# Peptides against a protein of PDB entry 4ASU: the designs that were tried, part 119

Target 1, 270 residues: chain A of PDB entry 4ASU
Amino acid sequence: ATLKDITRRLKSIKNIQKITKSMKMVAAAKYARAERELKPARVYGVGSLALYEKADIKTPEDKKKHLIIGVSSDRGLCGAIHSSVAKQMKSEAANLAAAGKEVKIIGVGDKIRSILHRTHSDQFLVTFKEVGRRPPTFGDASVIALELLNSGYEFDEGSIIFNRFRSVISYKTEEKPIFSLDTISSAESMSIYDDIDADVLRNYQEYSLANIIYYSLKESTTSEQSARMTAMDNASKNASEMIDKLTLTFNRTRQAVITKELIEIISGAA
Target 2, 83 residues: chain B of PDB entry 4ASU
Amino acid sequence: FTFASPTQVFFNSANVRQVDVPTQTGAFGILAAHVPTLQVLRPGLVVVHAEDGTTSKYFVSSGSVTVNADSSVQLLAEEAVTL

## One batch from the design tools (peptide; made by RFdiffusion4, then SolubleMPNN)

Design b2_p15_8_s1 (from b2_p15_8, 4 letters changed)
Fold by OpenDDE base, seed 2:
Structure b2_p15_8_s1 (fold): chain B 270 residues (1-270), chain C 83 residues (1-83), chain A 15 residues (1-15)
Amino acid sequence: as target 1 above (270 residues)
Amino acid sequence: as target 2 above (83 residues)
Amino acid sequence: DEEEEKLEKELEELK
């Protein structure tokens, strides 16, 4: 490589490093906020899931319609956040298909669609875009829940797949169940609950779905910002190492050029 | 007893004597060993009676309340404020 | 979004 080539590359990488450092700081700020907001959201979301855990709701085997909701975002540069969710979605879809179930998919965040478009395009019901620029609100979750309930797809049960935040350096892709109103209403395990008005149960289910979606969004957001912070930090370090290497190469090449020029002068060569 | 909104936790797996909740069918008190039930909240007052005799009041908007067979209770409001 | 994609490509080149 010529000195000019190396210089150009150095300039480019230095610019990249500035960008990645800046993005790290932005991600760090967003992470701090997300983690703070996740604390109550987790209590709220886990509380909403308590019924399903305690009641041990089961879907009859003859019911075949299954919905998979994958939760991520529109934004990249966050390591394996999107691919982890997509991987588990694929696995779940394959397992359900092998069991003779009909599978439909909802993507929360455009990245899910981008990953699964080629292989699962026919299974997508809807993709929600504009996810990840701002912190998710309960209102956002309610909109998603409402859209799902009004989609016309009468699923029997479903799975919501998202990244659960563990620590600043760790997340885990997990799955939580969602159930249709009919499944809940017909579940034998629900018999211990006092006579519940059908309208009450419908409204309850709507809240439950919104609650779970909200929870998943908060877990996903916290995981994503943490992962992005780490990814940008790693990128900045990689850039730094490359700058060092190229600087050494530049210095060596410069010395060689000078030496060659001196030899040419001494030898009388052009 | 768990009482939370999406943005705030008021009680997390706490032991309480009684919780009065406003539901669409009317207000009712949740006591120890209350029968399992599901209800939807209406805007109104939540009153938490602690074991030590203290009483806390909250205003809630909408949401749900679950009483499980194991006496666990989840009060989940969209919005809630301390009074 | 286009800028993000460009950055992704550039970061891949650093690997």
Scores: peptide ipSAE 0.234, ipTM 0.934, DockQ to the pose 0.934
Fold by OpenDDE base, seed 1:
Structure b2_p15_8_s1 (fold): chain B 270 residues (1-270), chain C 83 residues (1-83), chain A 15 residues (1-15)
Amino acid sequence: as target 1 above (270 residues)
Amino acid sequence: as target 2 above (83 residues)
Amino acid sequence: DEEEEKLEKELEELK
């Protein structure tokens, strides 16, 4: 490579490093907000899931319709955030298919569709886009819940798959159950609850679904921002290393050019 | 007893004496060892009676309340404000 | 989005 080529590449990588550093700072700010907002959201979401855990809602084996909701975002440059969710979705879909279940998929965030479009396109009901630019609101979750309930797909049970935030350096892809109104209504374990009006139960289920989706979005967002911060930091470090390497190459090349010129002068061949 | 909105937690696994909730089927009080039930909230007042005798009031919009067999209670409001 | 995709490609070259 010529000195000119090396210089051009150095300039390019230095520019990349500036961008990644800036993105790290932006991600850090978004993470701080997300983590703060996750605290109440987690209490709220876990509270919503408490019924299903305590009542031990089960779906009969003869019920075959299963819904998978994958939660991520539209935005890249966040490490394995999207691929982790997609991987678990694929695994779950395969297991369910092997068990003779019908599987449909909802993607929250365009990245899910981007990863799964070739292999699972026919299983997608809907993909929600415009996720990740702003913090998710309960309104957003309600829209998703409403769309699901109005989709016409009468699932028996489902799974929502998302990245649960553990720490700034750790997340874990997890699955939480989603149950249809019919499944809840017919569950033997629900018999201990006082006489519940059908309309009440329907409304309750709608809130429950929205609550769980909201919770998953908040967990996902926090995980994503932390992962992006880490990814951008790593990118900045990689850029730094490359700059050092190219600088060494530049220096060697420069010395070689000087040496060659000196030899030509001494020899009189120039 | 857990009482939260999506953005704020008021009680987290706390012990309380009584919680009065506004539901679509009517307002009722949740006491110790209340029978398991599910209800949907209507806009109205929530009153929490603490063990120390203090009472706190909240206005809620919509949401749900769950009383489980283990006597745990989850009050989840879409919006809630302290009064 | 396009800018991010471009950046992603550039970052892959750094690995």
Scores: peptide ipSAE 0.230, ipTM 0.926, DockQ to the pose 0.932; fails the geometry check
Fold by OpenDDE base, seed 4:
Structure b2_p15_8_s1 (fold): chain B 270 residues (1-270), chain C 83 residues (1-83), chain A 15 residues (1-15)
Amino acid sequence: as target 1 above (270 residues)
Amino acid sequence: as target 2 above (83 residues)
Amino acid sequence: DEEEEKLEKELEELK
């Protein structure tokens, strides 16, 4: 590589380092906010899931329609956030298919579709875009829930897959159940709730779905921002190391060029 | 007893004496050992009666309330404000 | 989005 090439590369990497440092700071700020907003969201979301956990709702084996909702975002540069969700979605889809279930997929965030479109295009119902630029709101979750309910796919059971935030350095991809109104209504374990008006139950399920989606979005967002912060930090460090290496190479190359020029002068070789 | 909105937690696994909730079918009081039920909230007043005799009032929008067999209660409002 | 993709590729090369 010529001195010019090295210099150009150095400049490029230095610029990248500046960008990654800036992105780290932005991610850190967003993370702090996300974590704060996750606290009530977690209580809210876990509260919504309490019924399903306590009632131990089971889907009959003869029911074959399963919905998988993968939750991530549109934005990259966050490490394994998207691939982790996609991996679990693939695994779940394969397991369900092996069990003779019909599987449909919803992607929350364009990155899910980007990863799965070639292998699972026929299973995709819808992909929700414009996720991750702003903190998710309950309104956003409600829109997703409504669209899902209006998709025309009459699933019996579903799985929502998202990254649960553990700490600034850790997240875990998890799955939570989604049940159709029919599944809940027919569940034996729900018999203790059997005096519930059908319209009430329907509305309840709509809220439940929105609540779970909202919760998943908040967990995902917090995990994503944390992961991005880490990724940008790592990138900045890698850039720094590369700058050091290239600087050494530059110095060596410069010396070699000077030596060559001196030899040419001394030898009279024009 | 858990009472939360998406953005705020008012009670988290707390013990309360009674919670009055506005539902689409009417307001009802949730007491200890209330029968399991699922209800949908209507906009209205939630009144929480604490064991110490204190009463807290909240205005809620839409949402859900769950009373489980174990007497746990989840009151989840889309929006809620302290009065 | 294109800028992010470009940056992502560049960052992968730094690894």
Scores: peptide ipSAE 0.229, ipTM 0.935, DockQ to the pose 0.895
Fold by OpenDDE base, seed 3:
Structure b2_p15_8_s1 (fold): chain B 270 residues (1-270), chain C 83 residues (1-83), chain A 15 residues (1-15)
Amino acid sequence: as target 1 above (270 residues)
Amino acid sequence: as target 2 above (83 residues)
Amino acid sequence: DEEEEKLEKELEELK
């Protein structure tokens, strides 16, 4: 590489480092907010899931339609956030297919689609874009829930896959169940709730779906911002190391050029 | 007894004497060992009666209430405010 | 978004 090439590369990397440092700070601010907002959201979301856990709702084996909802965002530069969700989605889809189930996929966030488009394009029902630029609200979750319910796909059961926040340095990709109204209404374990009107149950299920989606979004957002902080920090460090290496290379190359020029002068060749 | 909105927690696994909730089918009181039920909230007043005799009032917009066989209760409101 | 994609590609080269 010429001195000019090295200089150009140095400039580029220095600019990148500046950007990554800035992004780290932005992610830190967003993380702090997300973590604060996650606390009540977790209680709310876990509360919504309590019925399914306590009732132990089971889907009959003869039911074959399964919905997978992957939750992430549109925004990159957050380490393995998207790939972790996608990996688990792939695994789940493969397992379900092997069991003879029909699998359809919904992506929350464009990154899910971008990762899975080649291998799973035919299984996608819809991808929700414009995720991750602002903190998710219950309204956002309700919109997603409504769209799912209106999609026309009559699933029997489903899985929502998202990154659960553990700490600033850790998240875990997890799965929570989603059940159709028909599955819930027909579940034997729901017999103790048998005095429930169909309209009430329908409305209840709509709230439940929105609640779970909201919860997943909050977990995902917190995990994402935390991961982005780490990713940007690592990127900044890597950039720093590269700058040091290139600087050394530049200095060596410069010395070599000077030496060559001196030799040419002495030899009369130039 | 858990009572929360998406943005605020009012009760988290607390022991309470009674909770009065406004549902679409009518208001009802949840006592200890209440029969399992699922209901949807209508806009109205929630009244929580604590074991110590204190009473707290809340206004809720919509949401759900679940009474489980184990006597656990989840009151999940879309919006809720303390009165 | 295009800027982020560009940055992502550039960061991959730093690895």
Scores: peptide ipSAE 0.249, ipTM 0.934, DockQ to the pose 0.898; fails the geometry check

Design b2_p15_8_s2 (from b2_p15_8, 4 letters changed)
Fold by OpenDDE base, seed 1:
Structure b2_p15_8_s2 (fold): chain B 270 residues (1-270), chain C 83 residues (1-83), chain A 15 residues (1-15)
Amino acid sequence: as target 1 above (270 residues)
Amino acid sequence: as target 2 above (83 residues)
Amino acid sequence: MEEEEKLEKELKELE
């Protein structure tokens, strides 16, 4: 490589480093906000899931329609955030298919569709885009819940798959159950609850679904921002290392050129 | 007893004496050892009676309330404000 | 998104 080539590459990598550093700072700011907002959201979401855990809602074996909701975002450069969710979705879909279940998929965030479009395109009901630019709101979750309930797909049970935030350096892909109104209504374990009006139960289920989706979005967002911060930091470090390597190469090349010129002068061949 | 909105937590696994909630089927009080039930909230007042005798009031929009067999209670409001 | 794709490509070259 010529000195000119090396210089051009150095300039390019330095610019990349500036961008990644800037993105790190932006991600850090968004993470701080997300983590703050996750605290109440987690209490709220976990509270919503309490019924299903305590009542031990089960789906009969003869029920075959299963819905998988994958939660991520539209934005890249966040490590394995999207691939982790997609991987678990694939695994779950395969297991369900092997068990003779019908599987449909909803993607929250365009990245899910991007990863799964070739292998699972026919299983997708809908993909929600424009996720990740702003913090998710309960309104957003309600829209998703409403769309699901109005989709016409009468699932028996489902799974929502998302990244649960553990710490700034750790997340875990998890699955939470989603149950249809019919499944809840017919569950034997629900018999201990007082006589529940059908309309009340329907409304309750709608809130429950929205609550769980909201919770998953908040967990996902926090995980994503932390992962992006880490990814951008790593990218900045990689850029720094490359700059060092290229600088060494530049210096070596420069010395070689000088040496060659000196030899030509001494020899009179120039 | 857990009482939260998506953006704020008012009570988290707390012990309270009584909670009065506005539901679509009518307002009722949740006491110790209340039978399991599910209800949907209507806009109205929530009154929490603490063990120490203090009471706090909240206005809620919509949401749900769950009383479980283990006597745990989850009051989840879409919006809630302290009064 | 397009800009992110470009950046992602460039970052892969650094690895």
Scores: peptide ipSAE 0.262, ipTM 0.924, DockQ to the pose 0.923
Fold by OpenDDE base, seed 2:
Structure b2_p15_8_s2 (fold): chain B 270 residues (1-270), chain C 83 residues (1-83), chain A 15 residues (1-15)
Amino acid sequence: as target 1 above (270 residues)
Amino acid sequence: as target 2 above (83 residues)
Amino acid sequence: MEEEEKLEKELKELE
């Protein structure tokens, strides 16, 4: 490589390093906020899931319609955040298909669609875009829940797949169940609950779905920002190492050029 | 007893004597060993009676309340404020 | 989004 080539590359990488450092700081700020907001959201979301855990709701085997909701975002540069969700979605879809179930998919965030488009395009019901620029609100979750409930797809049960935040350096892709109103209403395990008005149960289910979606969004957001912070930090370090290497190469090449020129002068060569 | 909104936690797995909740079918009190039930909240007053006799009041908008067979209770409001 | 994709490509080149 010529001195000019090395110089150009150095300039480029230095610029990249500036960008990644800046992005790290932005991600760090967003992470801090997300983590604070996750604390109550987790209590809220886990509380919403308590019924399903306590009641041990089961879907009859003859019911075949299954919905998979994958939760991520539109934004990249966050390590394996999207691929982890997609991987588990694929695994779940394959398992369900092997069991003779019909599987439909909803993507929260455009990245899910981008990953699964080629292999699972026919199974997608809808993809929600514009996810990840701002912190998710309960209103956002409600919109998603409402859209799902009004989609016309009458699923029997489903799975919501998202990254659960563990720590600044760790997340875990998780799956939580979602159930249709009919499944809940017909579940034998629900018999211990006092006579519940059908309208009440319907409304309850709507809240439950929104609650779970909200929870998943908050977990996903916190995980994503943390992962992005780490990814940008790693990128900055990689850039730094490359800059050092190229700088050494530049210096060596420069010395070689000077030496060659001196030899040419001494030898009388042009 | 768990009482939370999406943005705030008021009680997390706490032991309380009684919780009065406003539901669409009317207000009712949740006591120890209350029968399992599901209800939807209406805007109104939540009153939490602690074991020590203290009482806390909250205003809630909408949401849900779950009473499980194991006496666990989840009060989940879209919005809630301390009064 | 295009800028992000561009950056992703550039970062891969650093690896």
Scores: peptide ipSAE 0.267, ipTM 0.932, DockQ to the pose 0.923
Fold by OpenDDE base, seed 3:
Structure b2_p15_8_s2 (fold): chain B 270 residues (1-270), chain C 83 residues (1-83), chain A 15 residues (1-15)
Amino acid sequence: as target 1 above (270 residues)
Amino acid sequence: as target 2 above (83 residues)
Amino acid sequence: MEEEEKLEKELKELE
C-alpha cells in the first residue's frame, strides 16, 4: 500500500471511531431509559403469561399450524442481537417442520427478514418495519397484534422469540407461547373457566396477545441497547488498535520511501 | 394479587383482602378463594382493600383480570391512575 | 438505513 492509501484508510477509521464512540453514548442513554421502562413492563407481561402457565394450555398434536414471531428491530450494530433471534427461529422452524407442522413466520423488525429472506422467504407472512427508532409503546404492540389477528392465517399455536434482558452484559434468547382463540377455548385445562362468554374470551385473548408482544418488545429493546453499547465500545477499541497498526505501517513505509529515494540519489538513478 | 399497567406497577404479588373491579359484564368483588374467571375491564373504578384495612382507589381504562384456581389474581390495565 | 449498513460493513473489516 502506498502512503496515500494508508493515509486514506487512517482517515476513514478515525471517522468510524468517532461515530462508534458517539453511538455508544447514544445507546447508553437509550439503555438507561429502556431498563427503567422494562421494570413495569416485565411485571405486566409476565402477569399476562400467568394464565398460560397456570392453565397449562396444550395444543393437540393433530393441529399442525404453527406461527413463529421473531422480535428484534431495524437497527444494526448491536452484536448478536438479531442473529440470536434468527438462530432460534431457524431451529424452532426446523424442529416443527420435522414434526410435520406447518410453520409461518412473522418478523418484528426488518433485520429478521434480512437474515432469513433467502432460506425462509416462503414462510414469511409479514414483516413489521420501523422498529427500533423510538421506544416501543403499548400502542405499537396493539397494532402488531391487530395485524396478526387480521392476517388471515389461522394458526393453532405459536411462539414469540425475543431477547430477554438479564443484565447490561447479558441477554438470553427466549420463547413464549402464543395460542389461538380456538386453542384456548378448546383446551381442557380451561374448563375451570367455563363460565366465560365467547366475546369476553375473544377480547381477553386480544389483550393477551398485545400484552405479550409489548413485553417482548421491551425486553428486546433493552437487550438491544445494552448490546449496542458493548458493540460500539468494542468497535471503538478495534478502531483504535487498527489506527495504531496503520500508523506504524505508515511510518515504516515512509522510512522505506525515504531510503529508496536516498539510494536513487546516491546511485544517480533518479 | 398483581395490578399493573404497561408503565406502572401498583401491586406485585401482594396479599389483599378484596379487589373490586369494573368489567364489561358488570362490576364484581374478588375475595379470597374466588372462583376462577377471566374478565375484560371497562373504564371505571378499581378498589383494593388491603389486609390492614386500608383502601386504595384507581381508575382504569381497559384491560383484563384473571382469577386463577390458586387464588392468584392478575389485574392488567392498559392505563391506570391512582385516585 | 444505508449509512448504518455501510458502517456495519466497515466495522466488520476492523475485526
Scores: peptide ipSAE 0.272, ipTM 0.932, DockQ to the pose 0.871
Fold by OpenDDE base, seed 4:
Structure b2_p15_8_s2 (fold): chain B 270 residues (1-270), chain C 83 residues (1-83), chain A 15 residues (1-15)
Amino acid sequence: as target 1 above (270 residues)
Amino acid sequence: as target 2 above (83 residues)
Amino acid sequence: MEEEEKLEKELKELE
């Protein structure tokens, strides 16, 4: 590599380092906000899931339609956030298929589709885009829920897969259940709730779905921002190391060039 | 008793004496050992009666309320404000 | 999005 090449590369990496440092700071700010907003969202979301946990709702084996919702975002540069969700989606889809279930997929965030489109294109119902630029709101979740309910796919059971925030350095991909109205209505464990009006139950399920989606979005967002912060920090460090290496190479190359020039002068070689 | 909106928690696994909730079928009071039920909230007043005798009032929008067999209650409002 | 992808590729090269 010529001195010019090294210099160009150095400049490029230095610029990258500046960008990654800036992105780290932005991610940190977004993370702080996300974490704050996750606290009530978690209580809210976990509260919504309480019924399903306590009632232990089971889907009959003869029911074959399963919906997988993967939750991530449109934005990259956040480590394994998207791949983790996609991996679990693939695993779940394969397991369900092996069990003779029909599987359909919804992606929340374009990155899910980007990863799975080649292998699972036929299973995709819809992908929700424009996720991750702004903090998710309950309104956003409601829109997703409504679109899902209006998709025409009559699933019996579903799985929402998202990254649950654990700490600034840790997240875990998790799955929560989604049940259709029919499944809930027919569940034996729901017999203690059997005096519920059908319309009420339908509305309740709509809220439940929106609540769970909202919760998943908040968990995902917090995890993503944290992961991005870490990724950008790592990138900055890697850039720093590369800069050091290239600087050494530059110095060595410069010396070699000087030596060569001196030899040419001394030898009279034109 | 858990009472929360997407953005705010008012009660988290708290013990309360009674919660009055506005539902589409009418307002009802949730007491200890209330029968399990699922309800949908209508816009209105939520009144929480604490064990110490204090009463707190909230205005809620739409949402859901769940009374479980174990007497746990989840009141989840889309929007809620303290009055 | 294109800029992010470009950056992502560049960052992978640094790893």
Scores: peptide ipSAE 0.261, ipTM 0.933, DockQ to the pose 0.798

